# Designs tried in a protein design run: peptides against a protein of PDB entry 5H65. Part 226

Target 1, 294 residues: chain A of PDB entry 5H65
Amino acid sequence: QYLERTPLCAILKQKAPQQYRIRAKLRSYKPRRLFQSVKLHCPKCHLLQEVPHEGDLDIIFQDGATKTPDVKLQNTSLYDSKIWTTKNQKGRKVAVHFVKNNGILPLSNECLLLIEGGTLSEICKLSNKFNSVIPVRSGHEDLELLDLSAPFLIQGTIHHYGCKQCSSLRSIQNLNSLVDKTSWIPSSVAEALGIVPLQYVFVMTFTLDDGTGVLEAYLMDSDKFFQIPASEVLMDDDLQKSVDMIMDMFCPPGIKIDAYPWLECFIKSYNVTNGTDNQICYQIFDTTVAEDVI

## One batch from the design tools (peptide; made by RFdiffusion4, then SolubleMPNN)

Design b2_p28_4_s1 (from b2_p28_4, 13 letters changed)
Fold by OpenDDE base, seed 1:
Structure b2_p28_4_s1 (fold): chain B 294 residues (1-294), chain A 28 residues (1-28)
Amino acid sequence: as target 1 above (294 residues)
Amino acid sequence: ENEKRFEEYSKIVDEILNDKTPAKKLAE
């Protein structure tokens, strides 16, 4: 619906909850680094999590590589398997299971790999040659997802994560429930394995100033604000540059705020109670800023 | 056909496992 512009000074005096259309300058924002602004959000429990660092993933996969693949779990109706022994000092065992579609291996760009003992580097490289990769481990009776602290699915350059709190993991054989074993839609894979997928979101705090007042507004958005998916930005240099360009445009370094462009956006107010303290907070919603930039 | 693909895919995996070049890093 159409909302008239409201000056910040007026908004600051009003009770929540309300919705507003504003025109203000972006005085400042946090965090300044893009990586820090990208989070993982659970749509069910609403927990925000940090995107794991490469180092964190390395540790997880290193730990996984200490486990020996169970030979009894190889070559099922679901997948064909092969085990490699690396030539390094540790003689690491790597098992790769190629998932079949109706009893036959699909094309490489349609093929899902299940991998035991792989490094992050190897997994990423594999995901560029095949449709997708799931890091797994040998369970007691079946292959199982390695760790929800790592991606449950790597497809192309996208790492798909699941919520530890909301997920109830099922064994790999549950992928049999998928009729189509070629497209490997992340949501379908997640459902089959009992995973609640996390969503990539931009999380930022904007300090807005329209000359009448100053207001901090919270931004949590997946792909609308920048018209750039949060899920892709971390793996794409061009997208990163685009986001940086947008932010620099609205909040140019070394320039006085008087020269900043005006930002038009929608904000909603809401009440936050912390003990005896009741404060009003603001969140940006239904706003796109990149129409003429990208 | 299945056997042929298995062999082909195995070769791809083998090449990757023996590749010493680093993969693309995450943004920092």
Scores: peptide ipSAE 0.652, ipTM 0.923, DockQ to the pose 0.858
Fold by OpenDDE base, seed 3:
Structure b2_p28_4_s1 (fold): chain B 294 residues (1-294), chain A 28 residues (1-28)
Amino acid sequence: as target 1 above (294 residues)
Amino acid sequence: ENEKRFEEYSKIVDEILNDKTPAKKLAE
């Protein structure tokens, strides 16, 4: 996409909607902490949700562990099952169901696990040994997804969440509709289970200054701006460090703005109605920050 | 083959369930 560079002072005088190419300094940004900038976005209802904290997930899985797996739901055509009793004083029951492909267990890196009564720690460890894990519970006639407040699918270090508002959950046996039960694509799993998957996004507000004017621009981006997936950043220390370094590069602490590097980006204006007031807002789009300071 | 894998996978699960080391925590 090609656009002529427009100074902020000119942009601030124009009606929306329009698209612009700008060159400006990042005077400031919010939120300052990375974990506060990562959110979950529904592509259908467009609600933004917080990524659940570890403590929240612990509670959900603890609650799930209070339920006893139904023996009647073990060992179906879809999966082979085994139940463990933990050796702690509480005697927690853990059921693991290994999903089969055409009646045979696939390789571990291809195998989906369904787990009842597992802790977050256990589930995360399992997801590193197998393809993916779905937290489930025993329903009346079939296994059911445990809770949409928790990940519906944990694949490696990625936690996949679903929208409570837009999802209409179906039982686990609907995974039978998947022809290939060795490649567990999150979107395919979601579709089979009636889940609208949420998208990880970076959500930030940039205050941009090019010397002619000051403009606040909204950033909602999944993987383009930083060239780092929002879906992976919370679980990877190196990726977190990289994002922090990028932000520090454009907005270095303890240095005057005159020494800040220039940021080149695309922004689009749009109208927002708040009661009787009409406001023009700006959003960054189709922008990748350079690794080098220019 | 299925039985062999089931046994192998069960051992992996068993090891994890008996592992007291913490998993990587989510960022806060």
Scores: peptide ipSAE 0.651, ipTM 0.922, DockQ to the pose 0.883
Fold by OpenDDE base, seed 4:
Structure b2_p28_4_s1 (fold): chain B 294 residues (1-294), chain A 28 residues (1-28)
Amino acid sequence: as target 1 above (294 residues)
Amino acid sequence: ENEKRFEEYSKIVDEILNDKTPAKKLAE
């Protein structure tokens, strides 16, 4: 898309909705901490929610570990099963189901594990040795996803979450519908299990100043703005550093705004009504960070 | 081949679970 650059002072006088191309300095942004800027967004109901904390996940998995795996659900055409009994926690039972491809276990880096009774730590360790892990529980007739408050799929270091509001969960045997049981594409897994996957997004508020005016623009972006996936940033120190470097470049600490680089971006205006109050808000869209130094 | 992989994978899981108790096999 092509738009002529519009000064902020002109934008501030116009009615919404409209789209603009702007060139402005990033005076400030919030939140300042990266981890506070990463949220989960449902593409269907559009709810934003926080990424669950480790402590919350621990509780969920601890609760799951209090349940006993149903021996009748072991060893199906879909998976081979083994059960461990731990010495701690009054003899916690852990069931691991190794999903087969065409009746044969695939390579470890291709293998999906279904786990009952695992701790967060154990699950994370397993996800580094195998392709992916799904926390499950024994249902009445089949294995079922443990809890949508926890990841439905842990693949490598990425935790995939589903929307509780929009999902209509199906039992684990629905994974049989997947032709390829080696790649375990998160969207395919979600579809098979009736899950609406949540999207990791960066959520920030930018205060932009071009010398003619100042406005706040909302950023909700998954991977375009920083060219870094929000889904990976929380688990990768290098990616975190990269985001921090980008933000420091545009908004360097201890330096006056006159020395800040120019940020070129697209913003759209929209109307927000709260009771009798009408306000025009702005959102950054279709933008990858770039600078133009005078 | 499947059996070998199953045993191999089971060992990996066992190590992660810290070999705290004996593992039970498929039909148990």
Scores: peptide ipSAE 0.684, ipTM 0.868, DockQ to the pose 0.190; fails the geometry check
Fold by OpenDDE base, seed 5:
Structure b2_p28_4_s1 (fold): chain B 294 residues (1-294), chain A 28 residues (1-28)
Amino acid sequence: as target 1 above (294 residues)
Amino acid sequence: ENEKRFEEYSKIVDEILNDKTPAKKLAE
């Protein structure tokens, strides 16, 4: 865990892979916008994906709303159902299935909703009144997850996504495998439905300068670096401000780099082959900056 | 108890489906 501090000039001359402890100034970073820095990462295939935009989700849910709920799939041992017809010109049908625990509806804060034909706005509002919401559609013999391009689980203000590449979806009745139908742990729900959950991560590139040399270091971190969960930051204004403040502290606008604070962090070097070119790259790891800010 | 909760929850859903206020948006 402990490493001696190494100047960047020395690091730049060494072969990879190696681990280093460094002290450097954050000359610049990218992307500059926080929204662009939050990605979804698959722990299995390691693909990075963009967090879907609200507009993208709206389209998915609008498409889902064009489908008619199958009346034969209503009211099973797993859930009690009700269908609404909206009073708008299109007469949208919305089916909500309230998942039971041991044959009885649990408390609202323990209750999972399965929804057909709901809008993003409605789903978000429902997730604030109930434990969680799963957007679903009527399949051939059972309810099925609507679309992995949308959240498979909305719990409070957190949208949980699954990997399209690695997931092998199972029907909703597989939730019966969960003994406790009140907690609705995202990982358990994902496992029951054959979903590989994606992880929210901060993805940034830092340009570091210690006066002896300059290097770029890649950051991919879920909650350690800022001590702020990437999964929560997009829906929390205070957390967004906190991240922005941290970045502004290390890289203040309109100020010369000589006045920048020092950043201490761990970086690891690794080899990357791009065609005929072999390049050494650097990644930040096991680093928390929030403690240095306080 | 189940019937009571079902009715209560249905009312909550009904209110939301008829609510015209916007939900909180993601940061852009």
Scores: peptide ipSAE 0.651, ipTM 0.922, DockQ to the pose 0.879

Design b2_p28_4_s2 (from b2_p28_4, 11 letters changed)
Fold by OpenDDE base, seed 3:
Structure b2_p28_4_s2 (fold): chain B 294 residues (1-294), chain A 28 residues (1-28)
Amino acid sequence: as target 1 above (294 residues)
Amino acid sequence: ENEKRFKEYSKIVEEILNDKTPAKKLAS
């Protein structure tokens, strides 16, 4: 808000880096599908990753279920354990470890579950009854995280992922370092287990037009632009609808651009080197559009 | 108290393991 509005034609002539306030119409955007715009971003190595599809997770958990829980790892000072054998033809063994706080089980909404051999469906259902769930496997001497290709922590409807490149996994007993074993803050869990947590982000490219020029701006935002967390949108139909409504408002189908609403936002320019070529790119920042829709 | 909760939680898990209804799917 401290910046004066600058026309796109003027911006396109200036060197980077600079910050601008603009007023433009959203001519088009990509990707068009919401689920394609949600990515996982590592704050350390800055790699962008796709959010695993349900089918991918099913395979991971199915593979994990082929392993047998080690009976020697049951019932430690950290957790109480029980093993079930499913009634299906496979006779799948499922081990659930209920994490204790100071030697006693906390309330269900405070309790972390460690699960071996569970399906995605079962794990998701469990996460709605307990505080959170970590899919694990039996290691040589301790329980270990199952796979960083799957969520390391499922809390409610939020799936928390870790960066394979930056993480150095530690065994489950490292959760003992947490003094309070009732809140299960994702960042604290990640730290204890040597995980660099990935961040959900909306990744979109906006084509902006203010009548003086056309500019492509990159959007990478977790929860400010839409005032909707990227971490929750894939699991909430209402949130998905809200994002779609916002995008349809700014870029209504079947309507000429002359009738589009104006989008006010901040953009910053930056230099990108591609071989011998230097390009100026633009990124949206510190912008909230939800206020205009509410 | 610990035993009581363990039994209760185990029952919840067992019910889920026996539930054949699908969980909500991820958007695609």
Scores: peptide ipSAE 0.671, ipTM 0.942, DockQ to the pose 0.880
Fold by OpenDDE base, seed 4:
Structure b2_p28_4_s2 (fold): chain B 294 residues (1-294), chain A 28 residues (1-28)
Amino acid sequence: as target 1 above (294 residues)
Amino acid sequence: ENEKRFKEYSKIVEEILNDKTPAKKLAS
């Protein structure tokens, strides 16, 4: 959109809600650590939650591996199954179910795997050889999603999570509702399984200063601001470095703010009521990072 | 053929299950 640039001093005097185009320097930002700035956001209940750490996932999958796959649930019209017993000290059982399309296994890059008892490492490796992987467990009458605390779908290097609050999980056989079982779109899988998918977002607070005033602006963005998907950044070292470089560029350490580059962005004001207190807050929106060369 | 692919895919899984190399770690 096209808005006239407004100085922060003027914005600070105006009532909300309003939209502004601003040019300001990034005095500071929080959180400083990239991992802390990446959150999962529910589009329905709007809760923000932390992305699980690898250690957390390891625990979940380790616990899942303590459960024995139910042989009665192997080989349905939906999938062909095989069970392995590992030869390590633990000797865990791993069941892999290869999802068929119209009764026939599709190409590997089209094939969805359902896995019981797999480790995070194994699941990640499998997701690179096949289209996607769903961690599952044996339920009463059907396979069930293992745990919404873990990804419900691993596709390539992307871990897709669901909202525990908003999801009403359905059994795996509900994947039969998908006409095409070769293109495993995360949203389609989620819908079939009763999952409300969470969205990866960058969540940061910017302290902006244009020399006329200072305000804090909230950033919640998936892929527009950095032109880097929040869903991929945690799995890609190069993307992480890119984000860090961008932030260092706008807010270089050890340098006076006078030398900082100018940041062009859109912000919207909104009212927040906290008891008897009413304050105006600001959020960055529809913004891709750009510098003013003036 | 379904059986052919099943065998092929099973081999892939088996190889992964026997692969002791570490996977890429998540950032923290």
Scores: peptide ipSAE 0.671, ipTM 0.942, DockQ to the pose 0.863
Fold by OpenDDE base, seed 2:
Structure b2_p28_4_s2 (fold): chain B 294 residues (1-294), chain A 28 residues (1-28)
Amino acid sequence: as target 1 above (294 residues)
Amino acid sequence: ENEKRFKEYSKIVEEILNDKTPAKKLAS
């Protein structure tokens, strides 16, 4: 796409919706903390949700650990099972189900684990030794997903979440519908289990100033703006540092705006109605920040 | 082969369940 550059003062006078190319300085942005800028977005209902904190997940898995695995659900055609009793004072029961491919356990890097009663720490460690982990519980007739408030799939360092509102959960045996039980593509797992997967997005508000005017632009982006996936940033220190460095570059602390670099980006205007009030808002789109700034 | 892998994987799980070291934390 190509658009002529438009000054902010001209944009502020125009009706929505329209698309613009702009060159402006990033006067300020919100939120300031990276963790607060990462949200979960549903592609169907469009609800934005907070990424659960470690403490939140701990509570969920602690609650799950209070439940007893149903011995009748062990060892099906889909998976081989083993139950451990921890030696700690609580003596919790942990059931792990190793999902088979065509009746045979695949290689560890291809193997999906279903776990009952595991802690967040254990689950995370397991996800680094096997392909992926699904936290589950014993239902009446089958294993079921533990809780959509927790990840439905942990693969490596990525936690995959589902939308509670849009999902219609199906039992774990529906994984049988997957012909290939070695790749464990998150979208395929979600489809099999009736889950609408949430998308990690960076959500920020930029205050842009080009010397002719000032406007606020909304950023909702998953991997284009920073060229860093929002889905991976929370578990990767290097990626976090990279995002912080980019933001510090465009909005350096402790110096005047006159010394700020110029940001070139695309913005679109749109109408928002709040009761009787009609407001024009702006959103950044199709923009990738360059490593070199002018 | 299946039995062999089951035993191997079970051992890995057991080692993790007995591991007292903390896992990497999420960003805060």
Scores: peptide ipSAE 0.672, ipTM 0.943, DockQ to the pose 0.879
Fold by OpenDDE base, seed 5:
Structure b2_p28_4_s2 (fold): chain B 294 residues (1-294), chain A 28 residues (1-28)
Amino acid sequence: as target 1 above (294 residues)
Amino acid sequence: ENEKRFKEYSKIVEEILNDKTPAKKLAS
């Protein structure tokens, strides 16, 4: 899209809503830490939530490991099962269910695992050897998703989360609705299990200054702004470094703002009512900065 | 073929369950 460039001083005087193209310097941004800027967003209820910490996941999986797999739920038409007892003092039971395609186990890189009693570490390792892993528990009559506070699907290094508010969970046998059980598309898995998948997003607030005025602009973006998927950045050191480099480029530490590079972006204004107070806020949209870093 | 794969996959799982090497951690 094309818009004429508008100075911030002019924008600050105008009513909302409007769209603008601007050229400004990034005076500052928050949060400063990348981890804090990555959040999960529900496309239905629009709730923003934090990506669970490793410690949080450990607790969930530890709790799950205290439950005993139901032997009656082993070896269905959907999956072949095996149970291990760990040799530690607690004797943890781990059940792994290998999902079949048309009655036959597919190749490992095509195979979905359902796991009961696994640790986060084990699940992550398994996701690197197989297509994907779903943490599950034994329900009354079927396997069920363990907990939406944990990923419903671990695929490679990607943790897929679902919205607790909007999801209406269905039992694991609903995966039978998937004709092809070799391509485990997260959205398809979510649909089969009644999960509303959450979206990884970068959430930041930019303080922009073009010399004529200063305004704060909100950024919520999944993969366009940095040309880096928010869903992958937390588990990829190189991507983390790339984002950090981009931010350092636009907002270099220890350097005066006069020497900062110019950032071109699109912003839209919108009205916000907070009690008796009405204010105009700004959001960055349809903007890619990665090209400027090349 | 199914039996063969089941055995193979089970072995992989068993190896992982016995692996004490830490997995990669999330950024903090």
Scores: peptide ipSAE 0.671, ipTM 0.943, DockQ to the pose 0.877

Design b2_p28_4_s3 (from b2_p28_4, 12 letters changed)
Fold by OpenDDE base, seed 5:
Structure b2_p28_4_s3 (fold): chain B 294 residues (1-294), chain A 28 residues (1-28)
Amino acid sequence: as target 1 above (294 residues)
Amino acid sequence: ENKKRFEEYSKIVEEILNDKTPAKKLAE
């Protein structure tokens, strides 16, 4: 747990792997935009994915809206259904399935909606009135998840995504395996549907300088570094401002590096083979910076 | 009670489907 502080010049001369405690200034970081710094990480295959843009989701849901809900799949033991036809020029069909708990609809804040043909805007609004929303489509014999390129679960302001590579999707009726159909824990929903949940992570590269040397350190963290969940930051203006303030504090624009505050953190070195070249890389770990700001 | 809730929830959905107010966007 405890490590003595090591100057960067000494670290740069040592072989990997090793762990260090350092005190350095944040000369620069990338990416500069917060949105670009938030990624989706699979805990199984370890692939990093971009968080889909609103435009990407719009396309997916627009495509879904071109499909007609299967009337044979309405009103099962799992859910009560209703279909609307929109009054717009397209006249799209929207099917909403209200998931029951023990044959009875729960309270709205406990109720899961399955939706066919909904827009992103509608789904987001619904997620604020109900517990959560799953975008679905009519399969051959059951409702199925619409697309893993879109959230499999929207709960409040959080969009939960699944890994396309690692997931083996199961039909919606597998939600019956959940004894309690009121809490809708994302991991439980994912398990029932055969989804490997992706994790929101901050991904950044820090250029650190302590006056003795300069090195780049990689940051991949979900909620420890900023003490802000990566899963919530994109939908919360205050959290975004907080992250920006933290980064501006450590790397203030228009100010010389000599005036930058010192950043204390832990880094670990590791070997990376790039073709015929072997290089040592560094990763930040077990570090919290927000405690000094808040 | 189930019927009552279904009607209530349906009304909520209908209101949302008819609401043209934009939803909050993700940060860019």
Scores: peptide ipSAE 0.657, ipTM 0.932, DockQ to the pose 0.876
Fold by OpenDDE base, seed 4:
Structure b2_p28_4_s3 (fold): chain B 294 residues (1-294), chain A 28 residues (1-28)
Amino acid sequence: as target 1 above (294 residues)
Amino acid sequence: ENKKRFEEYSKIVEEILNDKTPAKKLAE
């Protein structure tokens, strides 16, 4: 798309909604911590949620571990099962169900595990040895997803979350509807289980200054702005460093703004009304910073 | 073959259940 560059002072005087191309310096941004800038967004109800902390997940899985796997739900046409009793003081029961493809177990890197009673640590380790892991519990007649407050699917280092508001959970046997039980595409798994998957997004507020004016622009982006997926950044040190380097490039610490590089980006204005208060806000869109530094 | 894989996978799980080292943590 093409838009003529507009100075911020002119933009600040115009009514919304409009789209602009701007050239400005990043005076500051918030939040400063990367973890705080990564959120979960529902594409259906549009609620923003915090990514659960490890401590929160620990609690959920600890609670799950207090439950006893139902022996009647072991070994179905969908999966082969084994139950372990841990040697720790509590002696918790851990059930792992290995999902079959066409009646046989696939290769480990293709195999989905359903786990009852596992800890976060164990689940994470399992996700590195197998294709993916779903935390489950024994329901009345079938295995069920453990809790949407925890990931419904852990694949490699990526934790996939679902929206509690929009999801209508179905039992685990609905995975039978998947023809290919080796790739385990998150969206397909979500669809089979009645889950509306949440999207990882970077959420930041940029203070932009072009010398004519200053405005705050909102950033909500999954993978375009940094060319880094928000879904992967929290579990990858190199990706984190890359984001930090990008932000330091645009907003270098210890130097004056006059020395900052120019950022070219697109912003759109929109109206926000709350009672008697009417405000024009701005959002960054269709922008990749790696290409917009001049 | 299915039996062999089941035993192999079970062994992997058992090793993990007995592993006391922490997994990689999320960024904070």
Scores: peptide ipSAE 0.657, ipTM 0.931, DockQ to the pose 0.861
Fold by OpenDDE base, seed 1:
Structure b2_p28_4_s3 (fold): chain B 294 residues (1-294), chain A 28 residues (1-28)
Amino acid sequence: as target 1 above (294 residues)
Amino acid sequence: ENKKRFEEYSKIVEEILNDKTPAKKLAE
C-alpha cells in the first residue's frame, strides 16, 4: 500500500514495529564481495548458512569416493547402473545410476543420474549433459543421499541444498513416488527424499543516509531487490556483473556521497532484545531497484 | 531402445570421466 516518505531522522525517534517508505543514499554496504552476500536460508527453522565453497565440496566428494559401490544395489526397477574404475593411481570406482521413467530410460535432458564416487567436476559436467544429478552412496539396503552438506540435486548450474536440521532423509527408492520421472522438480525431489530445501538469499547490510540521519537496514531477499535470483548469480558471470553494476551505481567508489543517486525503498522496524538491551533494527522489504538500472 | 540409450549415456559418462579439463567454478 501507499506510504508517504518519512525522513530518517523521524524514523530514528519512533518505536517499533512500523513500516516506512524512505528516500536515501547508500553510503556503504556490507559485505562488499558478492559471494559473501549470498546465503542459504531455511524456510522452516530460519537458519542462515554459508554456501559451501568448492573446496568444501571437494572434500565431501573425495570422502564419498573412498566408499565402494555396493553391487547388490545396481540395476533396480528405478534405475540402470554402470560402474567404472578410473585409471588414476587410486583406481576410484564410480557408479552411475540412470533413472528410468516407467521402466524406460528417458531422453538425456529428462534423465536423472545418481552418482557414487564422482568428483565435483565430474558431477557438474554430467549435470550439463543430463537433466540433473544426485550424489548418492550405498546404504545398507538402498542408495542414500550422500551428504546434506553437499547439494542433494544439481540441475544445470544450480546446486540445491537441504536443511540438516529440518530434513529427515529417506532412501532413494522413495523417488518411485514421483509419477513423472522426467521433469525432476527440485521441490518434488526434496519431498520424496524427506528434504527441506534451502533458499538462496542475498544478505546485506545497507547504511542509508538521507541528510537528516543515518540508518542501517538489513536486506534478505531471494530475487526481488535486484530482480536477479540469488540461486543463479554465483554461477553466471553476467548476473554477477549486473549486481556489481547496480551496487556501483548506488555506491560508486572514489566519489563523494553528495554525488550518489537516491535510493527509494521500504523499510520495516522491529525490536531486538538481547538481555537488558532493547534495540530497534530495520529491514528492507518489497523493494526493487533493477528497473531503474537495467 | 532402452539398451541403445543406456549405451549412449554410458559413453557420455565415460567421456566425462576421462575429461581432465576443469569444470566451471563458483564465484568467490
Scores: peptide ipSAE 0.657, ipTM 0.932, DockQ to the pose 0.860
Fold by OpenDDE base, seed 3:
Structure b2_p28_4_s3 (fold): chain B 294 residues (1-294), chain A 28 residues (1-28)
Amino acid sequence: as target 1 above (294 residues)
Amino acid sequence: ENKKRFEEYSKIVEEILNDKTPAKKLAE
């Protein structure tokens, strides 16, 4: 889209909704910590959720490990199973179910694992050796997803979460509906299991200043703004450094704002009602920041 | 072939279950 550049002072006087192209300096931004800027967003109910902390996940998986796998649910047409007893004093039972494709185990990079009683560490390690891992528990008649507070699918280094509000969970045997049991597309897995997948998004508030005025703009973006997927950034140190470098470039510490680079972006205004008060807010959209100083 | 893969995969799982090294931590 092409829009003429509009000064912030002019924008601040106009009614919403409208779209603008602006050129401004990033005076400041919130939150400052990258982890705090990454959220989970439901495309259906639009709730924003925090990404669970490692400690939270540890608790969930620890609780799951207190349950004993049901031997009656092992070795179905869908999967081959094996149970291990850990050598620690607790004697934790771990059941792993290897999902088959047409009755045959696929290659490791194509194979989905269903795991009962695994720790976060074990699950993450497994996800690096196999296509993906689903934490599960023994239900009454079938395996079921362990907990939507934890990832429903771990594929490589990506943790896929589902919306508790919008999801209506179905048992694991519903994976049979998938014709191809080798690709394990997250959306397909979610659909089969009745899960509404959450989307990773960067959520930030930018304070923009072009010398004519100051405007706060909201950023909610998955992968366009930084050209870095929000879904991958938390598990990749290099990506984290890249985001930090970008932010430091536009908002460098220890120098005056007059030396800041200019940020070109698109913003849209919209009305927000808070009780009896009407407020105009601004959101950044369709914007990709360059890694070079302009 | 299925048996071979099952055994191979089981060995991988067993190695991981016996691995005491920590996995990469989530960012905070």
Scores: peptide ipSAE 0.657, ipTM 0.932, DockQ to the pose 0.874

